# Designs tried in a protein design run: peptides against a protein of PDB entry 5KEZ. Part 248

Target 1, 320 residues: chain A of PDB entry 5KEZ
Amino acid sequence: NVAIYNPFRPWWERYQPVSYKLCTRSGNEDEFRNMVTRCNNVGVRIYVDAVINHMCGNAVSAGTSSTCGSYFNPGSRDFPAVPYSGWDFNDGKCKTGSGDIENYNDATQVRDCRLTGLLDLALEKDYVRSKIAEYMNHLIDIGVAGFRLDASKHMWPGDIKAILDKLHNLNSNWFPAGSKPFIYQEVIDLGGEPIKSSDYFGNGRVTEFKYGAKLGTVIRKWNGEKMSYLKNWGEGWGFVPSDRALVFVDNHDNQRGHGAGGASILTFWDARLYKMAVGFMLAHPYGFTRVMSSYRWPRQFQNGNDVNDWVGPPNNNGVI

## One batch from the design tools (peptide; made by RFdiffusion4, then SolubleMPNN)

Design b2_p26_1_s4 (from b2_p26_1, 15 letters changed)
Fold by OpenDDE base, seed 5:
Order: structure tokens, then sequence, then C-alpha cells
Structure b2_p26_1_s4 (fold): chain B 320 residues (1-320), chain A 26 residues (1-26)
């Protein structure tokens, strides 16, 4: 991915790929293989956060300032380490003046325009699908158990399906022969927008952001909410079917006040209430549960926003 | 079905049984 130095190596640089090389601040491919093997040997499975909607930001300077030293040029859409070129992006499909998503009530913009400047891949092209599938299959062959698909809301469900149809079975050294990768898709659907979580049910599970938002409201005792109202928790609260839901109390975005849930989201900053919410989530039989492991950072609020929300994991001069 | 989904189904069967017992005490 791109190496960002202003601010200094933020967490979100990981979501700006310039290649599909397994070479990041977390380690190289050999180290990754070693980790996957050791984890699988003790029954711990690995799921990869796959960033396949886009490449890096359009405003990033061209050069070799990346975690693996690969050259890239956002201005000319040149990513030779893949390779991608100007033919592999949706610049011509996006009709907004800025080239970015401007209206989330326009599903076409949401899927064909750039998410906050991130160069949007033309996932309708078989070439692009194949390059992504090759990346994911390499991970499957290493021994990963499945994937989180980042920014799934910004991809057409049919394009996702076309990629998934190219995937291999899981590595038979650790999984039963014929096993398929576990897929869950990040889709923010709190209602009010044209793109729905149900659009993606055919590809795998989806994130249920209503879960953390509503649970936070109940645990905080906001708006007269009571624990007794949780008797019909799950589908009874308007959530997606349990067999399609990936549920969580918080994630890396909404810990920083970003995305769905706003101030209702419980985090480790509210330790007592957070433990209550996590305990309830683990006890209740709704959805596939995900527990967050995070870190503290020096929060500094200005105008209601944390100006240090970019701070990544503890590191030594940029090295994790 | 993925290996994770199969494992989850088994877990949920047990969890539902435990939850039913817990709910009966509320």
Amino acid sequence: as target 1 above (320 residues)
Amino acid sequence: MSAAEQQLQKYRERQRALWAKYEARL
C-alpha cells in the first residue's frame, strides 16, 4: 500500500493499495505464511480484509513511496505491479463533476465513482476480476479461511459474484476437501439509502451495523430504551436474517466516530458499558460475532471531532 | 458451505439451548 507521511503512517494507508503483494508494515509474504501455518495448526483460522474496490487516492504523489517499494502513478492510473492502467478504472463511467461520490441516494454514483478520492476499479472487466481473484486465490492457497470484502457497498453485487466464482477451494492441508472460503461483506445499511444489505446476501454474510448502533442505545439507556426490549433481539428489531449477519459492538471506523452508529457506539473508552454489550453479544444466538481488539491513542477533540483519529497501532518510527 | 459456517451452526445449536434455559429464569 501507499506509505503516507502526513499524517505520519496513519491506519488508513492500509486501505490504499498499489499492488497485491503481501508486503506491508506487518511483514512480508514468508512471515505471513508462517503465521497462517502456525495459526491453522492450533485451530485458529485467518480471514483477510480484502481491499478490492479501489486502489490508492488520486491525489497521492507518483513514485515508489509504498510499503513494498512498488512504483505507482495515480495521475495516470498506472499500477505496474498488478498491472493496472487507465483502462481498468471507472473514470469514464462516473459522471460527477469531482469524480467522487457526491450523492449516496444515487446507487450508480456510489458504485462507479471514487470513494473519497480512492481510484475506483472497473470491476465489470474480466481482466480486473481475474487479477483480484488471482490475489485472493494466492491467499487461499497459503491457507486463509476466508475474506472480509472492504467497501462492498461500492461494488456491484454481480461483479463481486463474478470474482467469487473464480475462487479455489480452501487448502486441504487444514480444511475438508471442497470447503469454500467464508465471505462477509462490509455494507453500511441503516436505512434511507437505495443500496440495501439484502442486495449482497447471494455473495455471503453482510455486516449488520444496526446491531452496534441499537445495542449502544439500549445499554446507554437512551430514549427510554430498556434491556427488557431485547427479548426479541435480532430479526425482531429489523435486522437481517441471522444466517446472513456479521455482528459487532464496534469496529475501527466507528471507534473514531466514523460511519454508522455515531455517538451510540460503545467502545473500550467506555469500559463498563462496553463489557456489558460484548457480553450480551456473545451470549445471544443472533448472527456471526466479531470481537474487536484495538489500542489507545491520544484523542484530541476539536469541534466535536478527534483530530488524531488517524493514529495507527503502536509502532516504532512507523514499524509495527 | 464454508468450514466457518459449519462450525457456527454447531455452536449456535448449543447456544440456543443455553439461551432458552437462561431466558426461562428471567
Scores: peptide ipSAE 0.190, ipTM 0.795, DockQ to the pose 0.018; fails the geometry check
Fold by OpenDDE base, seed 1:
Structure b2_p26_1_s4 (fold): chain B 320 residues (1-320), chain A 26 residues (1-26)
Amino acid sequence: as target 1 above (320 residues)
Amino acid sequence: MSAAEQQLQKYRERQRALWAKYEARL
């Protein structure tokens, strides 16, 4: 991914790829392979957060300032390490003045325009689909069990399906022959927008952001909510079907007050209430559960916003 | 079904049985 130095190596640089090489501040490919092997050998499976909607930001300077040292040029849409060129992006499809998503009520913009400046891949192209599938298949061959698909709202469900149809079966060294990768898609759907979680049910599970938002409200006793109202928790609260839901109390975005859920989201900063929420989530049979493992950062609030919400995970390998 | 889904199915079957004991107490 791009190496960002202002601010200094933020968490979100990890979501700005310039290649599909497995070398980041988290480690290199050999270290990753070693981890996957060790985990699989004790029955712990790995699911990769796959960033396949886009490459890096359009405003990033060209050069080799990346975690793997690969050259890239956002201005010319040149990513030779893949390789991608100007033909592999949706610049010509997006009709907004900025090239960015300007109206989330326009599903075409949401899927064909840049998410906050991130160069939007032309996933309709078989070439692009194949390059992504090759990346994911490499991970499958290493021994991962599946994927979180980042920014799935911004991809056409049919394009996702086309990529998934190219995926290999899981590595038979650890999985039964013919096993398919586990897929869950990040789709922020709190209602009110044209893109729905149900659009993606055919590809795998979908994140249910209403879960953490509503649970936070209940645990906080906001708006007269009571724990007793959780009696019909799950589908009874209007959530997606249990067999399509990936549920969580918080994620990295809404832990920072961004994304979906707002101030209702419980995090480790609210330790007592957070433990209650996580305990309830693990006890209740609704959905596929994900527990957050995060880190502290030096929060600095200005006008109600944490100006240090960019701070990445603890790391002392600033070389790459 | 993926291996994860199969494992989850078994887990949820047990969990639903346990939850039935506590649901009425909420």
Scores: peptide ipSAE 0.198, ipTM 0.805, DockQ to the pose 0.019
Fold by OpenDDE base, seed 2:
Structure b2_p26_1_s4 (fold): chain B 320 residues (1-320), chain A 26 residues (1-26)
Amino acid sequence: as target 1 above (320 residues)
Amino acid sequence: MSAAEQQLQKYRERQRALWAKYEARL
C-alpha cells in the first residue's frame, strides 16, 4: 500500500493498495506464511481483509512511496506491480463531475465512482477479476481460511460472484478436501439507501451494522430501551437472516466515529458497557460473531470528532 | 458450505439450546 507521512503512517493507508504483494508494515510474505502455518497448526484460522474494490487515492503522488517499494502512478492509473492501467478503472463509467461518489442514493455512483478519491477498479472486466482472484488464490494456497471483502457495497454483487467463482478450494494441508473459503462482505445497510445487504447474500455473509448500533442503544439505556426488549433479538429486530449475518459490537471505523452506528456504538473506551455488549453477543445465537481487538490512542475531540482518528497501531517510527 | 460455516452450524445448535433455557427464565 501507499506510505502516508502526513499524517504519519495512519491506519487507513492500508486501504490504499498499489500492488497485491504481501509486504506491508506488518511484515513480508515469508513472515505472513509463517504466521498462517503456525496458526493453522493449532486450529486458529486466518481471514484476510481483502481490499479489491479500489487502488490508492487519485491524489497520491506517483513514485515508489509504498510499503513494498513498488512504483505506481495514480494520475495515469499505472500500477505495474499488478499490472493495472487506465483501462482497468471505472473513470469512464462514473458520470459525476468530481469522479467521486456524490450521491449515495444513486446505486450506480456508489459502485462505479470513486470512494473518497480511491481509484475504482473496473470489476466488470475479466482481466481485473482474474488479477484479484490470483491475489486471493495466492493467499488461499498459503493457507488462509477466507476473506473479509472490504467496501463490498461499492462493488456489484455479480462482479464479486465472478471473482469468487475463480477461487481455489482451501489448502488441503489444513482443511478437508473441497473446502471453500469463508466469505463475509462489508456492507453498510442501516436502511434508507438503495443498496441492500440482501443484494449480497448470494456471495456469502454480510456485516450487520444494525447489530452494534441497536445493541449499543439498549445497553446504554437510550430512548427507554431495556434489556428485556432483547427477547426477540435478531430477525425480530429487523436484522438480516442469522445465516447471512456477521455481527460485531464495534469495528475499527465506528470506534473512530466513522462508517455506521454513531455514538451508540460501544467500544473498549466504555469498558464496562462494552463487556456487557460483547458478553451478550457471544451468548446469543444470532449471526456469526466477531470480537474486536484494538488499541488505545491519544484521542482529541474537536466539534465532536476525534482529530487523531488516523492514529494507527503502536509503532516504532512507523515500524510495527 | 465453508469449513467455518460447518463448524459454526454445530456450535449454533448447542448455543440455541442453551439460550432457550436461559430465555425461559427471563
Scores: peptide ipSAE 0.227, ipTM 0.822, DockQ to the pose 0.018; fails the geometry check
Fold by OpenDDE base, seed 4:
Structure b2_p26_1_s4 (fold): chain B 320 residues (1-320), chain A 26 residues (1-26)
Amino acid sequence: as target 1 above (320 residues)
Amino acid sequence: MSAAEQQLQKYRERQRALWAKYEARL
């Protein structure tokens, strides 16, 4: 991915790929293989956060400022380490003046335009699908158990399916022969927009952002909510079917006050309430549960916003 | 079905049975 130095190595640089090389702040491919092997050997499975909707931001300077030293040129859409070129992006499909998503009530715009300047891959193309599948299959062959698909709302469900249909079975050294990768898709659906979580049920599980938002409201006792109202928690609260839901109290975005859920989202900063929420989530049978492991950073609020929300995990001179 | 889904089903069967004992207390 792109190496950002201003601010110094923010967490979000990880979500700006310039290649599919397993060479990042976390280590090289050999180190990753070693980790996956060690984890699998003790029954811990690895699920990769796969960034496949886009490459890096369109405004990033061309050069070799990347975690693996690969050259890239966002201006010309040149990513030779893949390789991708101008033919592999949705520049010609996006009809907005900026090239970015401007209206989230336009589903075509949400899927064909750039998410906050991130170069949008043309996932309709078999070439692009195959390059992504090759990346994911390489991970599968190493021994990962599945994937979180980042920014799934911004990809056409059919394009995702086409990629998933190219995936290998899991590595038989650790998984039963014929096992398929576990897929969960990040889709923000709190209602009010045309893209629905149900559009993605055919590809795997989806994130249920209503879960953390509503649970936060209840635990905080906002709007007269009571714990006793959780007696019909799950589908009874208008959530997606349990067998399609990936649930969580918080994620990296809404932990920083971004994304879906607003101020109701509970985080480790609210230790007591957070423990209650996580405890309830783990006890309740609804959905597939995900527990957040995060870190403290020096929060500094200005006008209600944390100006240090960019701060990445503990590191040694940029190396995690 | 993925390995994770298969494993989840095993846990959910037991978890739902346990939860049913306490659901009425909410």
Scores: peptide ipSAE 0.223, ipTM 0.816, DockQ to the pose 0.019; fails the geometry check

Design b2_p26_2_s1 (from b2_p26_2, 15 letters changed)
Fold by OpenDDE base, seed 3:
Structure b2_p26_2_s1 (fold): chain B 320 residues (1-320), chain A 26 residues (1-26)
Amino acid sequence: as target 1 above (320 residues)
Amino acid sequence: SEEVEGMKRYYELLKERADKVAAANA
């Protein structure tokens, strides 16, 4: 991915890929392979956050400022380490003036335009699908158990399906023969928009963002909410079917949403309430649960917003 | 700088997501 130095190595640089090479601030491919092997040998499975909707930001300067040293040129859509070129992006397909998503009520914009300037891959192309599948298959062959698909809302479900259909079975050294990778898709569906979580059920599980939002409101006793109202928690609250849901109290994004409208989300900053919410989640049978492991950073609020919400995990000069 | 612009993009994303969460709880 792009190496960002101002601010210094933020967490979000990981979501600006320039190649599919397994060399990042977390380590190189050999170290990753070793980690996966050691984890699998003790029954701990690895799921990769796969960024396949886009490459890096359109305004990033060309060069070799990346975690693996690969050259890239966002201006010309040149990513030779893949390789991708201008033919592999949706620049001509997006019809907005900015080239970015401007209206989330327009499903075509949401999927064909750039997410906040991130270069949008043409996932309708078999070439692009194949390059992504090769990346994911390499990880599968190493021994990962599945994937979180980042920004799935911004990809056509059929394009995702086409990629998934190219995937290998899991590595038989640790998984039963014929095992399929576990897939969960990040889809932000809180209602009111044309794109629905149900559009993605055919590809795997989906993130249920209503879960953390509503649970936070209840635990905080906002709007007269009571714990007793959780008696029909899950589908009874309008959530997706349990067998399609991946649930969580917070994630890396909404953990940083305080002051920007995401105040209902419970985080480790509110330790007591957070423990209550996580405890409830783990005790309740609804959905596949995910527990957040995070870190403290020096929060500095200005006009209700934390100006240091970019801060990544503790590191040694950018290396975790 | 390009880094600052990148930060702004992600701040926009975070803001958008946070606003949606707020709307869902309204």
Scores: peptide ipSAE 0.027, ipTM 0.551, DockQ to the pose 0.044
Fold by OpenDDE base, seed 5:
Structure b2_p26_2_s1 (fold): chain B 320 residues (1-320), chain A 26 residues (1-26)
Amino acid sequence: as target 1 above (320 residues)
Amino acid sequence: SEEVEGMKRYYELLKERADKVAAANA
């Protein structure tokens, strides 16, 4: 991914890829392979956060300022380490003046325009699908168990399916023959927009963001909500079917929202309430559960926003 | 700089997501 130095090595640089090389601040491919093997050997499975909707920001300077030293040129859409060129992006398809998503009520913009300046890959192209599949298959062959698909809301479900159809079965050294990778898709569907979580059910599970939002409201006793109202928790609250839901109290994004987190979202900053929410989530049968492990950083609020929400995990001069 | 511009983009993204979560609270 691109290496950002101002601010100094923010967490979000990881979501600006310039190649599919397994070479980052966390280690190299050999170290990753070793970790996956050791984990699998004791029954711990690895799921990779796959950033496949986009490459880095369009305004980043060309050069070799990346975690693996790969050259890239956002201005010319040149990513030779893949390789991608100008033919592999949706610049000509997006019809907004800025080239960015401007209206989330326009599903075409959401999927064909840049997410906050991130160069949007042309996922309708078989070439692009194949390059992504090669990346994911390499990980599958190493021994990962599945994937979180980042920014799935910004990809056409059919394009995702086309990529998934190219994937290998899981590594038979650790998984039963014929096993398929576990897929869960990040889709932010809180209502009011044309893109729905149900659009993605055919590809795998989806993130249920209503879960953390509503649970936070109840635990915080906002709007007169009571714990007794959780009696029909799950589908009874308008959530997606349990067998399609991945549920969580917080994630890395909404942990950095307004105030002491994302509005009603509970985080480790609210230790007592957070433990109550996580305990409830783990005890209740609805959905596939994900528990967050995070870190403290020096928050500084200005006008309700943390100006240090860019701060990444504890590191030694940029090395994690 | 491109780094500052990138930061602004991600701040906008995070703010947008936070606003959506806030809207879902009601």
Scores: peptide ipSAE 0.026, ipTM 0.543, DockQ to the pose 0.044; fails the geometry check
Fold by OpenDDE base, seed 4:
Structure b2_p26_2_s1 (fold): chain B 320 residues (1-320), chain A 26 residues (1-26)
Amino acid sequence: as target 1 above (320 residues)
Amino acid sequence: SEEVEGMKRYYELLKERADKVAAANA
């Protein structure tokens, strides 16, 4: 991914890829293989956060300022380490004046235009699908168990399916023969927009963002809500079917929202309430659960926004 | 700089997500 130095190595630089090389602030491919092997040998499975919707920001300077030293040129859409070129992006498909998503009520913009300036890959092309599948298959062959698909809301479900149909079975050294990768898709659906979580059910599980939002409201006793109202928690609260849901109290994004991470979202900053929320989540049978492990950073609020929400995890001069 | 612009983009994304969460609880 792109190496950002101002601010100094923010967490979000990881979501600006320039290649599919397994070479980042966390280590190289050999070290990753070693970790996966060690984890699998003790029954701990690895799921990769796969950034496949886009490459880096369109305004990033060309050069070799990347975690693996690969050259890239956002201006010309040149990513030779893949390789991608100008033919592999949706520049001509997006119809907005800026080239970015301008209206989230337009599903076509949401899928075909740039997410906050991130170069949008043309996932309709078999070439692009194959390059992504090769990346994911490499990881599968190493021994990972599945994937979180980043920014799935910004990809057409059919394009995702086409990629998934190219995937290998899991590595038989650790998984039963014929096992398929576990897929969960990041889709932010809180209502009010045309894109729905149900659009993605055919590809795997989806993130249920209503879960953390509503649970936080209840535990905080906002709007007169009580714990007893959780009797019909799950589908009864309008959430997606349990077998399609990945649930969580917070994630890295909404943990950094306004105030203590948005409105009702509970985080480790609210330790007592957070423990209650996580405990309830783990005890309740609804959905597939995900627990967050984060870190403290020096928060500085200006007009309700933390100006230091970019701060990455503890590191040694950028190396994690 | 490209770094500052990147920061702004992600701040906008975070703000959007935070606003959506807030709206869901309004």
Scores: peptide ipSAE 0.028, ipTM 0.570, DockQ to the pose 0.044
Fold by OpenDDE base, seed 2:
Structure b2_p26_2_s1 (fold): chain B 320 residues (1-320), chain A 26 residues (1-26)
Amino acid sequence: as target 1 above (320 residues)
Amino acid sequence: SEEVEGMKRYYELLKERADKVAAANA
């Protein structure tokens, strides 16, 4: 991915890929392979956060300032380490004036235009699908168990399906022969927009963001909510079917959400309430559960916003 | 710049999520 130095190596640089090489601030491919092997040998499975909707931002300077040293040129859509060129992006397909998503009520824009300037891959093209599948298959062959698909809301479900259909079975050294990768898709559906979580059920599980939002409200006892109201927690609260749900109390994004809209979300900053929420989640038989492992950072609030919300994991001069 | 692109992605995503959470809990 792109190496960003101002601010100094923020967490979100990880979501601006310039190649599919397995060399980042976390280590090189050999180190990754070693970790996967060691984890699998003790029954710990690895699921990769796969960023396949886009490459880096269109305004990033061309050069070799990347975690693996690969050259890239966002201006010309040149990513030779893949390789991708201008033919592999949705620039001509997106019809907005800016090239970015301008209206989230237009599903076509949401999927064909750039997410905040991030160069949008033409996932309709078999070439692009194959390059992504090659990347994911390399990971599968190493021994990962599955994937979180980042920004799935911004990809057509059919394009995702086409990629998934190209995937290998899991590595038989650790998984039963014929096992398929576990897939869960990040889709933010809290209602009010045309894109629905149910659009993606055919590809695998989906994130249920209503879970953390509503649970936070109940645990905080907002609006007269009581724990006893959780009797029909799950589908009874309008959540997706249990067998399609990936549930969580918080994630890296909403840990950093400002108070106006995201105040219901419980995080480690409210330790007592957070433990209650996580305990309830693990005890209640709904969805596939995900527990957050995070870190503290020196928060500095200005006008209600944490100016240090960019701070990444503890590191040694940028190396994790 | 690389800084602006990264920040825009982060803040836009947070804004989108925050607005939706607020609406869902209204």
Scores: peptide ipSAE 0.031, ipTM 0.571, DockQ to the pose 0.044; fails the geometry check

